# Ledger of designs, part 3: peptides against a protein of PDB entry 8HF1

Target 1, 320 residues: chain A of PDB entry 8HF1
Amino acid sequence: NVMLYATKPTEVMVSFPHQEQVLTVTRLISAEIEKFYVSLDLMNIGVQPIRRSKSLQCLRDPSKKSFVKQLFNDFLYQMKEYGIYAASIAIISLIVEFDIKRRQAETLSVKLMHRTALTLCEKIRHLLVQKLQDMTYDDDDDNVNTEEVIMNFSTPKVQRFLMSLKVSFADKDPKDICCLVFVERRYTCKCIYGLLLNYIQSTPELRNVLTPQFMVGRNNISPDFESVLERKWQKSAIQQFRDGNANLMICSSVLEEGIDVQACNHVFILDPVKTFNMYVQSKGRARTTEAKFVLFTADKEREKTIQQIYQYRKAHNDIA

## One batch from the design tools (peptide; made by RFdiffusion4, then SolubleMPNN)

Design b1_p8_2_s4 (from b1_p8_2, 3 letters changed)
Fold by OpenDDE base, seed 2:
Structure b1_p8_2_s4 (fold): chain B 320 residues (1-320), chain A 8 residues (1-8)
Amino acid sequence: as target 1 above (320 residues)
Amino acid sequence: ETYPRVEP
């Protein structure tokens, strides 16, 4: 019995300056969403027919207003945590979801509610794109997807993350890379995926080196067409990562669902580690001899983060 | 108006 001493991954903590400045566009967007919530609360959508769909989700909010607010709250979180460039990608996901819900609406009132939400998303998209264009000197270079635009319109956390990827993977053989990126929220996976696609394409040193995919937790509760497409896409993304056709995977809390991914040489935790289980499971994926486990922390939260990770490390060593 | 650039 060769005890494969699972070489403990090297833990790295990357600090970033705390984001104190809130962009004017971010305040405007937040205020437009707040105004929309007031209007949404005044909307009479009537009593929705209880869909006998055995999906627990249809039972949670017969008004469907909480779902609309949840999507905008998740968008506001992404805009705050990752910046306006990431928000420009995140808003497209809301547009798609509200358009689907508008088409699936059984009543004119619900259809109108989703149409109003969609109209707000288009306004937000315009405000974000216009802001990204502030760095384009020539009206003719519609390319808001440059490294410079991405970096200048991303939060210090995302900037440090992208810099850490560039330093870690510049000009490497793509076969030598098996990277996981953990994020807290489901919708963040797709947002960070889109950001990474554009960043990799704009960064010569990462072109043909990194091939990203994303994976979100199975929303087992919705039998809707969306949930079938998402399940098919997740299965394909996992398979591409297993086959080595993708070498970077963005994940939410998916490891709790027993999804087996291969041993990785890099694990990035983009969001704060909130639980001991998340720490153990994410760290437990970094299993190669030179494996790195990278955490990001704001400078103001550095001491608190160090203490929390020390407690998790101690608890893990006491169980092992 | 942009986010503060992180030093390398």
Scores: peptide ipSAE 0.615, ipTM 0.960, DockQ to the pose 0.755
Fold by OpenDDE base, seed 3:
Structure b1_p8_2_s4 (fold): chain B 320 residues (1-320), chain A 8 residues (1-8)
Amino acid sequence: as target 1 above (320 residues)
Amino acid sequence: ETYPRVEP
């Protein structure tokens, strides 16, 4: 009887110092968003028509105001958790989305609401870019995407993540790399993807080694809210990763949706593991003989994280 | 102002 010992991935926990310091620019941006929320609450946009979805579930279309607040709250989360460099990429996604919503506005009041949100996003973009330029001698936009700028304007968590990628993959054969990066939020996938593109391009040891892609989970609310473009893009990104045209995939909670991604040799969990299912599913993708499962934790949360992972490991061994 | 640099 050859006991097929399922080779359990090597679990690695990387600690990072907790970021307590809030940059002045981050405080300014937060205050501008709070002022905008007060203004937004005073806006009369009229009664929104209930769109009857063809599916019998009355999906209450979130109020157009609630959606605007959600996008800014997600942006504030990205800025807090990943830093102002990631925020400079995240704000572009808001600009694109609010411009689309502005063009699709059925009423002048809704058009004005999205225009006001867009104007705020452009102000935020300017404040972020100006802050990234504080380290550059030249006013040229191309100088803000250096390894140094990325590292100095990223949170300690993101710095440790980037260092872990560099140590793990510097000068390796691209064919030997199959890496997953798990994040909690769908919007994090896109901003971390943009950050990684710039970091890889600025880091010679990772140039032509790492080819990133991202995928977001299907909108749990309705496949009807997923644009045909987003669905095509997700299928293309998954196919590129399957074909080996991409060797690093950034994912948000995608494993619950039955997306069959290949067995990976590296799995990074960038955000805290909040559920047993997330632990089992993400760890279950690290299936190669030398697979690494890398967790990130703040130093202040280290003991709590160790205890939680121990409980998940025990529970997993009791079921398996 | 930048974020604190993490040591390698």
Scores: peptide ipSAE 0.614, ipTM 0.960, DockQ to the pose 0.738
Fold by OpenDDE base, seed 4:
Parts: C-alpha cells; sequence; structure tokens
Structure b1_p8_2_s4 (fold): chain B 320 residues (1-320), chain A 8 residues (1-8)
C-alpha cells in the first residue's frame, strides 16, 4: 500500500497552451472513422457462439464490433491528446491487431469486417505519413523522425513534456536517472514509447542518456487472451528497468496490480490526475525530497488543476 | 498546417 509512505517530493506543475485548432487532416480522419462506423453497424456478422468463459462476466459483443470501435476510439483519443506524430505510431498498433484478428477469423463475415478495418487503417496511415512529409524535402519516410517534425506534429502538451525531458536529463549520467511516465490508457504507453524512441534518437543530448521502456497492466481479460509475446515483453521491460538497463518507464495505472517498481527520482504525469488513488500511487514512487513529481496542465484548466491537487495533497496529509 | 510551437 503506497499510502503508508510519507513522500515529500518536489511537486512541479508545467502549463501548456490549450489546443483549440483542429488540423484539417484530423477532421478528415475523424470523418472517415465515422463513415466506417455507419458501415460497420450495417455489417451482418452473424451470431457468434457465446463462448462462456466463466471469468468474463462482460457480455462480449457477439459481433466483435465493439472491440473494433474501441480500438478506433482509443486511436482518436491519442490523435487528439498527443497529435499527428503520435497518431502515426498508434495506427501501426491497430494495423497489427486487425491483421491478427483477420487471420484468426472463424467466419468469412468476421474476416471481411477486420479486412475493412485494416483497409481504413492503411488509408489513415497514408494520410498521417503524407502530412508528416509536408515539412520534408525528400519523400523518404526516414526524414519524418526529426526533432523538428516530432515537435511540430505534437500537441502543446507533448511538446512541453519533451522539453521537460530535455531540460531534466540533457548530458546526465544514465545511472543517475530513474524516471516514471504515467499515462491514463494502456495503448498510450506503446504510442508514447515509440515517440520517445524517435525523439531520443533525434536529440544528441538524450541519445545515450535515456533508454525508455513501457509496461501495460495485465488485461483484466483472462491470461488466455494475453499473447505470450506481450507477457514476455512486460516481464523483460520490468526486469530491464530493475537492472538499470532502462532508466525511463512509461506505465499506465499498472501500479494498482502490485507491480513492485523501485523508487524513482522523477515522476511525470502526462495525463490529468483523475483520482486520488492515481495521485497517491504515482507520487508514492517519488520518495525523497530531491525527487520531482511533475504534472502537466492546460492553461485553461490550470486553476481547476491547482485546486484538485491541493485537495489531494490535503487528503494525503490527513492520512499520513 | 502544424500545431503551434510552444516557446521554451
Amino acid sequence: as target 1 above (320 residues)
Amino acid sequence: ETYPRVEP
């Protein structure tokens, strides 16, 4: 129970300008997904046999349409919150998932549904890559991974996050760094991981300083649905972070599952702190006064965020 | 068309 530790890290709040402008490409992609949802609702996939998995009380939509919509909704969230560059990485995860589901399809109708979703993902990928290339003189896909492209196609929140990493860790000894980055959604861990790999590789001051990893919580979905590869990856990533072979870990609410991660000297909260439990658990990883607990807030939400953090701090001090 | 660049 992380609440038992009186943690007094230095709390830092970083503000960023609110993103009001919606890019034209983002509107086009959203409209294509909406058209696809209309088409998806009209698809006759037939009645899937209710595999009574004893542990899944959740009525899986027998059509598997809800899972397809969930992946696209998570993609739309990532595109909105993190920007076009992050979305170009996020879409690859959808492509991989829909190709797996297409191959595993027991019926022609389910196979066709996943094929149609995959075709949309490839169209979205093309629109995103083409947009990233607007700043490149050469049509080479490798030129889209520059610091400049990453920064110009990332939301103000992500820009401030990357700047905060650069200021915090430029030219430091990798051994002195133990950093956690908390995000709200499991799929964001992989997306931000891919973004950070490219950003670190393009930033000389960080290239040999930061070695990122990511971890996602266990799917509350039966261990039968976790790929053996995903479980191996999670174990390997945690071990690399424990051994100091990785010094930055991107995680979601995984700390609720009792994963023992060491105390860290930096904790970044990239997404809004929605619960007192998230505040206490994430802050509880920064145990020393020298440790930094960094929060990000939009300028429009700054006052509300300050009030919420003061309430959480007070409630934590009343229990400690 | 890009996102607004945040100042350092």
Scores: peptide ipSAE 0.612, ipTM 0.960, DockQ to the pose 0.734
Fold by OpenDDE base, seed 5:
Structure b1_p8_2_s4 (fold): chain B 320 residues (1-320), chain A 8 residues (1-8)
Amino acid sequence: as target 1 above (320 residues)
Amino acid sequence: ETYPRVEP
């Protein structure tokens, strides 16, 4: 029995310049969200009857204000980490969520709260789209989805990621590609998916090469809060990736939930690896003979990242 | 105002 030693994937570290520059539009949006939080704290939403589901201990904000703040804080994180272009996609997810919650609101006060949040999201969307249009001569919304606009309004991290995809996959056979992209947060999966769709469509060398999908991990809090649409999407996306109808999958902690994803030839870690388990699980998906495991790091964090990866590699070799 | 372009 020749134990085919699982060929260790080639580990690659891609560095990018740390972004210290905060764009003026990003400051304006942050200030509008802060003003909204002050107004939100003054809103009388009343005491909602605590549905006595014993297990949902943590979502005990009787006003649902905490959830509204969480979505805007998650948006602010995406805008900071991925840039204005990614933020223009991320804001649409907030618009959809607040419109659903506005329609489902049992009280006038809760309905008004979600309407006010929705109005702010539309204002933010307009500010972002206007900023993307600064590079386009035509006021047509379709002209903002060019490779140039995407690259100029994406953070150095996202630019390096897109360049790495182009170099890795330009003019390749789609059947030879099985790619995973790991991100830290669930909402980032949808945002990077939308960005990749537009980038692939604007890049001739990738248009017929890459077919992306995304997986959002199950909401550990309650399967009842997962929309029937999200559950159908997850099942369809996983099946398309299994059938080879999609060759790039964006995922977060979904692999910890026991979703068996195929052996891949490329694994990209877009966000910092925070745990040993994430390192082992993500690296363990790069199982082909020529598999690449690509990490992204800011230049200022490069040494710390190298030391952390060395420790994880050592610990993994001591267990294997 | 745009992000700094990363070289290839």
Scores: peptide ipSAE 0.603, ipTM 0.959, DockQ to the pose 0.718

Design b1_p8_3_s1 (from b1_p8_3 with S1D S7L)
Fold by OpenDDE base, seed 3:
Structure b1_p8_3_s1 (fold): chain B 320 residues (1-320), chain A 8 residues (1-8)
Amino acid sequence: as target 1 above (320 residues)
Amino acid sequence: DTYPRVLP
């Protein structure tokens, strides 16, 4: 009886220095969003009709104000966790969303609310772009997408992630790469995707090596709120990754939703592993021979992270 | 002001 021990992936823990310094621009942007929340709370937008979902669960359609605050809170999270370069990409998603909602507004008061949010997003975009230009001699927007600008305006976590990609994949055959990158939040997928496109384009050793895609998990609220465009994008992205037209996939919570991706040789966990389920499912995708499962931890949280991963590994071995 | 550069 040859016990085919399923080759367990090699676990790698990469440490990064804790970010103690908050950039002045980040403080300014946070203060502008806080001022906007005060103004938003004072806005009279009238009583919002409760949309009954066809599913018998009265999912409280989040108030139009609560949704605006959610998008800005998610933006603030992206800016804090990934840095101002990532935030410059994330703000574009807010601009697009608020412009759509402004056009779809049923009342003048709701239209004005979304317009005010959009005006704030444009101000934030200008503050971010201007800060990225501090390292460029030329005011041309094209000069802000260099490897140096990306690295200098990304958090230590993102810097270590990008360095780990470069070390792992520089000058490799694209066919030998099947990489997953797990992030906690849906909006992080788009932000990190845009960052990776620019980083790969600016890094000669990766330009013809990595072809990224992203996939966000289904809306936990209802599949009915997923735009037809988002569902088409997800299906196309998965298919490109299956066909080998993409070799790096950025995912949020996708495995909990039964989305089957092929066996991968690299799995990166960019955000902290918060649950045993996340650990088992993400690690369970690193199934090839010599597969790597890479975790990132702040130096200050290193011991706590090691203990948590040890407990998850033990619990997994007791069930398997 | 930039983020601290992580050494390789």
Scores: peptide ipSAE 0.531, ipTM 0.945, DockQ to the pose 0.761
Fold by OpenDDE base, seed 2:
Structure b1_p8_3_s1 (fold): chain B 320 residues (1-320), chain A 8 residues (1-8)
Amino acid sequence: as target 1 above (320 residues)
Amino acid sequence: DTYPRVLP
């Protein structure tokens, strides 16, 4: 009986100051999205023909308006939780999605709806980029991707996360690093991935140390809604992480689907742990002797977070 | 206006 002493990972809780200040640009963007929702509700896009092969999508959003609102609501969440720098990356994903939907539009009214959404995204992008440039002397897009700009335009949570990466991985051998970063939402994976690429490139101590990749959980909705590109990306990303060509993987809910990701020495939980299953599965990936399981909490929520993690730890020890 | 800088 080799008692696999599953070396329990060292649990670390990193606190960050509560964000009390909302940037003026964030309020302006939120107000523009709210105005757009009023306009969107007034748009007559007609009844879309229910094609049998697309039945599940047509059943969920026959108007295609709820999907548009979902994308902007996810953007608003990312802007609030991660900051305006992350939002400048997130808005590009909306632009790409609305341009695809505009091109795929079967009616002029639906095409116009996606065009209006796209126009709003370009306005939001301009407001975000202009705000990032407030710290730069030059209008060059490359100058907005500095460590200083990223840190000043990221939420305290993201700042603590980036600092924790720098402290944990500065000047380390890339082969000694196997890191998972868990986020709650699918679209956050790509947003945090883009942020990390720019941060790593701007941070000499992390250049050639961290190679990030991202993975999104399979949409429980039929394979018809995952683009062939998204499925190819997921397979490639997992393979790169397995082969050691990537040493940091950003994921959302992916481990619940039984995707075998290798044993990691670092697991970061960027968003609140909402379920016992998420706690067990994410913690269960930190299997090395020196493995760290890092949680982030606002100072105001620290006691509540400690109590919740204690309950999960107790429940896990009662089952094991 | 920027986000509050987190101390190291």
Scores: peptide ipSAE 0.527, ipTM 0.944, DockQ to the pose 0.733
Fold by OpenDDE base, seed 5:
Structure b1_p8_3_s1 (fold): chain B 320 residues (1-320), chain A 8 residues (1-8)
Amino acid sequence: as target 1 above (320 residues)
Amino acid sequence: DTYPRVLP
């Protein structure tokens, strides 16, 4: 009985310089959001009719203002962690959400609140797109989706991630690739997906090699809050990845939700590994003979990351 | 202003 030693994936840690510098456009956008919060706090939305379905969300925010603030805070996080190029994609998700909420508004005051939020999102989008165009020489609809624009307007973390993809997958056979990309937050899945679509299209050596998809975890609060579109997208994305029609999957806590993802030859952890469970589950998907498990860390956090991964590796070996 | 370019 040759015990097939489960081939432990090769663990790789990729360091990137810590982003200390805040772009001027990022400061302007943050200040506009802060001004909007002051205005939002002054808005009289009135007492919302208690819908019979007392979802936990209606109990937490009867005014629906906290949900608006949450979406903008999530956007600010994406802009900080991934850069203004990723933020230009992320803002579209806010625009879509606020337009839906505006149309679904039961009161004129709530409709106005979501309209004001939407107007701010459009302003932010214009500021971001204008900044991306600063590198384009021609006055025409110059494709802000070039490799150069993506790299110059992405954080060092995202730059290292994209470089790692290029080095790992340039001119490879698509059938030989099964890649997972783990991110911390649900909204990051869609943002990084949009960024990857543009990067792959702008990178000749990846254009016919990588086909990305994304999975957003189920909303743990209620399946009733999952849009029919999101549920259809998730099912289709998972099926495409199972069938090999997609060879790169971006996911968050999907493994905790019991979604069976196939064994992969590449696993990238884009965000910090915060839990032992996430370490074991994500690493446990890198099961092929030459599987790679790639971690990203800021240089300033390198030693802390090494110690944390050492502790997780030790704990994993003690239970295995 | 842009982000610092990371070398390979």
Scores: peptide ipSAE 0.524, ipTM 0.943, DockQ to the pose 0.775
Fold by OpenDDE base, seed 4:
Structure b1_p8_3_s1 (fold): chain B 320 residues (1-320), chain A 8 residues (1-8)
Amino acid sequence: as target 1 above (320 residues)
Amino acid sequence: DTYPRVLP
């Protein structure tokens, strides 16, 4: 029970300007996904027989349409919360998933559905990449991974996060760094990981300092439904972080799943702290007084966030 | 159009 450790890390709140302006490309992509949902609802996929050997997801959605919508809704969330650059990485995960589902399709109608979703993902990828290229003089895809492009196509939240990493870790010994980054959603772990790889590679002060990894929480679905590859990846990522081969770990709900992660010197909470358990569990990884617990808040929500964190801090001190 | 740059 991590609640028993009276951890007194230095709590830091970083504010960022609220992003009110929606980019034209973001509106175009949202409209294309909405049009696709209308077309998807009209698709006759037939009733799939409930096979006992199929994933619990096939038991919940015989049409498999809800899963397709869930992936695009998670993509739309990532594009909104983290920006176009993170979305360009997130869309690749959808492409991979829909290509796997297309190949595994038992019926022509399901195969066609996943093919149509895949075609939309490729269109979205082209729109995103083309927009990232607006700041590059060369049509070469490699030029979109600069610090400047990443910063200009990331939300103010992500910009403040990257700046906080640069200030915290520039030219430090990688052995002295143990950093956790908490995000709300499991899919965010992968896109923020890809963003950080490119940012670190484009930032000389961080190239030999930060080695990121990501850990996706176990699906609360039976371990039989997790891909053998995903379980191997989790074990490898945790082991690399334990061995010091990785010094920054991106994670979502890892602490609820009984994964023993070491005490860390830095804990970044990239997304809003929605629950007391998330506050206690994430703060409980910063065990020293020298450890930093960093929260991000929009300026518009700053007062509400301060009040919420004060309530959580008080409740934690009354139990500790 | 890009996101506004946050000042350091």
Scores: peptide ipSAE 0.524, ipTM 0.945, DockQ to the pose 0.762

Design b1_p8_3_s2 (from b1_p8_3 with S1D S7Y)
Fold by OpenDDE base, seed 2:
Structure b1_p8_3_s2 (fold): chain B 320 residues (1-320), chain A 8 residues (1-8)
Amino acid sequence: as target 1 above (320 residues)
Amino acid sequence: DTYPRVYP
């Protein structure tokens, strides 16, 4: 009877000040997206050819407008939750997606819709980059990737997260680090990954210490819609993390899909824990000796978060 | 305008 002493991870709650101030650029971008939604609703896309492909996605939005709105809504969420620096990375993912959709468009009307969305994304990118340059003397895009720019243009949540990484991993042996970062949304994985790459590169104490990867949950829809490239990339990313070539993995909902990742010594929950299952599954990955399970909460939500985590902890102890 | 800086 090997009593697997499940070494209960040390739970840490990191508080951050609530972000009350909305940047002027964020308001401008939100207003441009709202204007775009009005224009998008007025666009006559016509009757889309019913693709005989058994792909449930073509059936979900015959107009393809809902998908466009979803991407911009996800962008608005990322800009709000993570800040304008993260948004400058997130917008690139929209640009790539809309350019792919524009090239794959079967009709001129759909092609024009995606072109209009792409034009808005380029405008948003320009507004974001211009704002990041407010702290730089040179119009060089490389100068916007400094620790100072990242910190000043990230939300208090992201600032506390980055500080927690720096404190936790500064000058450590990369082999002693196995870190998971959980986020709620698929697109957040790539955005936070890009932010972390730039932050690690700009932070000498983390340079050559942290090697991040990301993994997005498989779309619960048909595996036929995941690009062969996305599937290959996910397999490569998880393999690099298993092999120790990456020591930090950013993931969304991946644990629900039975993806077995190694036992980790650090688990960061960047977004609020919404379910008991998410709490148990994410905490259950922090299995090493001295493992840390780190939660982030706004100061205003601290008491509510403490009560929720206490309830989850109690429920978990009653089942175990 | 920037986000409020979080101090250690």
Scores: peptide ipSAE 0.528, ipTM 0.946, DockQ to the pose 0.758
Fold by OpenDDE base, seed 5:
Structure b1_p8_3_s2 (fold): chain B 320 residues (1-320), chain A 8 residues (1-8)
Amino acid sequence: as target 1 above (320 residues)
Amino acid sequence: DTYPRVYP
């Protein structure tokens, strides 16, 4: 009877200073979005033809204004939690989405609404890029993707995460690395993926070591809202990670639903662990003998985080 | 203005 001692991963908690200071550019962007919401509420979009799509979402916003507000609220969250550099990547996803929605608009009023949202995104992009260029002597967009610019325009949380990757993986064999990065929100996966691509390319010790991918779980609301492109990307990303062509996967908590990901040697939890299920499922992916399970916490929330993880660990040991 | 730098 080989007792397969379930090799318990080494749990590591990394602390970072709480970000209290709001940058001037982030206040300006927030004020422009709030001003846009006032304008958006005054727009007469008319009665949309009720497409009898039985999806519960078509009933929630006949004007499609709430969806526009949701995308900007998700952007504001990313800018707050990850910083200006991550926001410069996140805004591109909004530009792409609003351009698609503008082209698909059945009415002139809806087309105009998405056009005004797109114009605001272009203004926000310009403000972000201009701020990143404050550290560069050259006006070339390529010069903003340096390790120094990424670190100076990322929140302390993201800085600690990037430092932890560099320390963990510098000059290692890519074949010895199987890393998961868990984030709370779906849209964060793509944002952190873009940030990591630029960081890895700017960091010689990681350039030929880490190959990232991202996975957004299936949209539980309707497979019809998943673009054919997103579905193809998800399948390809999972397959690349299984085949070892990618060694770092960024995923949201939606990996809980039935995606068999191989045993990993590193699991990073970038965002707070909110549920016992998320703790068990994410920790359960760190299955190698030398596996590390790394949590990030603000110094202000450290004691609360320690207590919560202790309770989860106790509950897990009582069931196992 | 930039974010506070975190040192190793």
Scores: peptide ipSAE 0.537, ipTM 0.947, DockQ to the pose 0.758
Fold by OpenDDE base, seed 3:
Structure b1_p8_3_s2 (fold): chain B 320 residues (1-320), chain A 8 residues (1-8)
Amino acid sequence: as target 1 above (320 residues)
Amino acid sequence: DTYPRVYP
């Protein structure tokens, strides 16, 4: 009985300097969102009818105000964790969402609330784009998507991630690449996807090497229509990744729900591993020969991260 | 103002 020792992936930990300094533009945007929350709390939108979801669990449909605050809080998280370049992509998703909600508004007061949120998003977009243009001599919008602009306006974590991709995949055969990138939040998948598209397009060594896709989680809170579109997108993205039409998949912890993706040779964990389940499931996707499992940690949190990963590794070896 | 550059 040759015990096929499942070849354990090589674990790599990449450190990045902790970003303590907050850019002036990020402080301005945060202050504008806080002012908006004060105004939002004063808005009378009337009593919202509780839509009974067809599922027997009375998931309290979040108040329309709570949903608006959630989207801006998610945006603030993206801006803090990934930087202003990723935030410039994230804000577009908010604009689209608030425009949909504005059009779907059953009352003038709700329509006005979403319109006010949309106006703030446009202001934020202009502040972000203007800041990205500070490095460009030409006012041409196309000039903001350079490797240099992406790197200078991304957090040290994202910079190290992009460098690790370039080192790992420069001038490789796209057929030899099967890469997963795990992020904590569903909202991050879209931001990092858009960032990677622009980075790959600006980086000759990665052009025609990496073809990214993204998969977002099932949102039980999304309207049936949005959930159908998201489900169609997820199925298409997974199929493209299985067929080899995409070789890099950005996913949130949704792969925990038993979405079967092929064995990968690279797994990147962009965000901190917060649970044992996330560790086991993400590492368990790195199953090819010579597979790499890459973790990112701030230098300040390195010791804590090492101890946490050691505990997870021990617990996994005790079960396996 | 930019983020601190990480070097290889």
Scores: peptide ipSAE 0.542, ipTM 0.948, DockQ to the pose 0.767
Fold by OpenDDE base, seed 4:
Order: C-alpha cells, then structure tokens, then sequence
Structure b1_p8_3_s2 (fold): chain B 320 residues (1-320), chain A 8 residues (1-8)
C-alpha cells in the first residue's frame, strides 16, 4: 500500500543541456567491452548443474556469463549517465566483485572467465584514471579528486546536481539538513556516494556540512557472506541517517521495501521519474511546504518531463 | 576532451 500522503513540497525542475558529444575514451571503453562480450560468448565454462533452490527463481544463467554482462552493462550505463569521473568509481566495484567471484570459482574455466573480466576492468580503470589526469600537472592519483576535475569529467546532469547541492547547503548547520537523493539503479547509489565524498571533501563550503550515506536495495541473493555484509551496511546506514550522523542519503527504489525513512526537507530525483509510484513515494518524504522536491531534466526532454510530472501531480491530487 | 561545463 503506497501511503498517499497529501504532501505539498515546493517542486523545482532543474534543466541541464543535452550531451551529444561522446568522449573518445568512452568510445574506446565501450569498444573494449563489446570485444570482451564476443570473447565471453566463445568461452566454454561448462554446464553447471542447476541447483533447483525454489527461492532463487532468478534465471541464474548456469554459465554465470549473464551476471558478468549485467555488471558491465550497469557500468556502461553509469559512464553514460554520470560521466567518466563516476565511472572511475564504478569500475572499482566491478574489480571487487570479479575478484571475489574469481576466488569463489568452483572450476578453472569459471575462474579464468572472472580473471579475464578482472583484467578488462583494470584496463578500463587505467584508461579512466589516465583521462582524469589530463587536467593534472602531476601523475599523483590524489590530484584527480578536485572540484574542477569532478565537474569537468561529470555529465551536465551531475554538474547541475552538484551545483544544486552547493547552492542549497553551503555553510548551513548540518542539523538543519535532511536530504534524500533518489537514483534509479542500486549500483548508482555507491557510485554517486563515492563521487559525493570526493566532491564534499574538495568543496570547503560543504566539507563540514554534508555527511553522505547510501542505501542499496536488498539483493534477493542467497544468505552468502556478501548478502550479510550488505544487510549490515544497510542497517548501519539507515541508523546513521536516523541518528543524524548522516544528513544526506542516496537511495534507489528501496523505499518500496518498507524502509521507514523520516520526513526530509530536501528530496533530489537525480534520474527520470519513470513511474507514478516513484513520484508519490519520493515526494511523500518531503512533507512540509518548506521542503524542496527537485527534479532534473535534459533541455531536450523538458516538455515531455513537464507533461509527465503534471499528469502525476494531477493523479496524486485526485486521490488525496 | 571534457564534458561541456555548465554554468549557474
């Protein structure tokens, strides 16, 4: 049951220029992943016995190849939607995942598959870091985490988001801030979290103002050690946000799973609102008239976005 | 090459 609260937050729409230009490094990385998919399809990893655990109805491709492709497809999405800087953080999550899967591999063929994926991730990481260093005088990896590098290697959407945070929260009392940032994909939560940590650290006006945290959706994956760690992380992150030890929470559609998050004074929707439920659930966290509900739209999609939000607002008012 | 810089 979506609790339709009669919430009247101030709705704000922030536009950003449509990005037509694809960076050369982004094209190179995409081409390397495509070549890897061809190689991956040719890999004989053997038929793994379908362990019919009734609860794991996810079509675990017995080859585990689908999971490898999913991680790279999610990476490609993050690189496209958020930019090279965000991609440099996202690739680390793939490296960690493929190294775990490589160590857990039951067969030499599966181990080799994850090793090949890991080698590609390291190549991609090097290409991304090298590109971030184009604006630095020194080859020091720490010098790539400046406000200038973050802004120049982030998409116009992410730039507008960061600017909106700076304008909204510069030199404010941390106790007066309760901010939610909604993203579409679970993997984006961690990527945007890492980007925000670096941006806040590089921005004096925000360094002691914003303390970010992230919440990932429950993986319906078996109670393996990873799922226990993820669940512990979620509980800790929510508790820190409730206690005021974190004042900005990055979340995906996890609010559908009945996570009781307090009322917030700022709600940012970083990705397009695709469903009425997402609109109502996210807006329902901004309960006061002083609360801001901020949407981001490309200039090219502005009219379509306005019409969609108007329809959702009308439908919400007809039920409230 | 970088992304287009957005100004306020």
Amino acid sequence: as target 1 above (320 residues)
Amino acid sequence: DTYPRVYP
Scores: peptide ipSAE 0.534, ipTM 0.948, DockQ to the pose 0.763

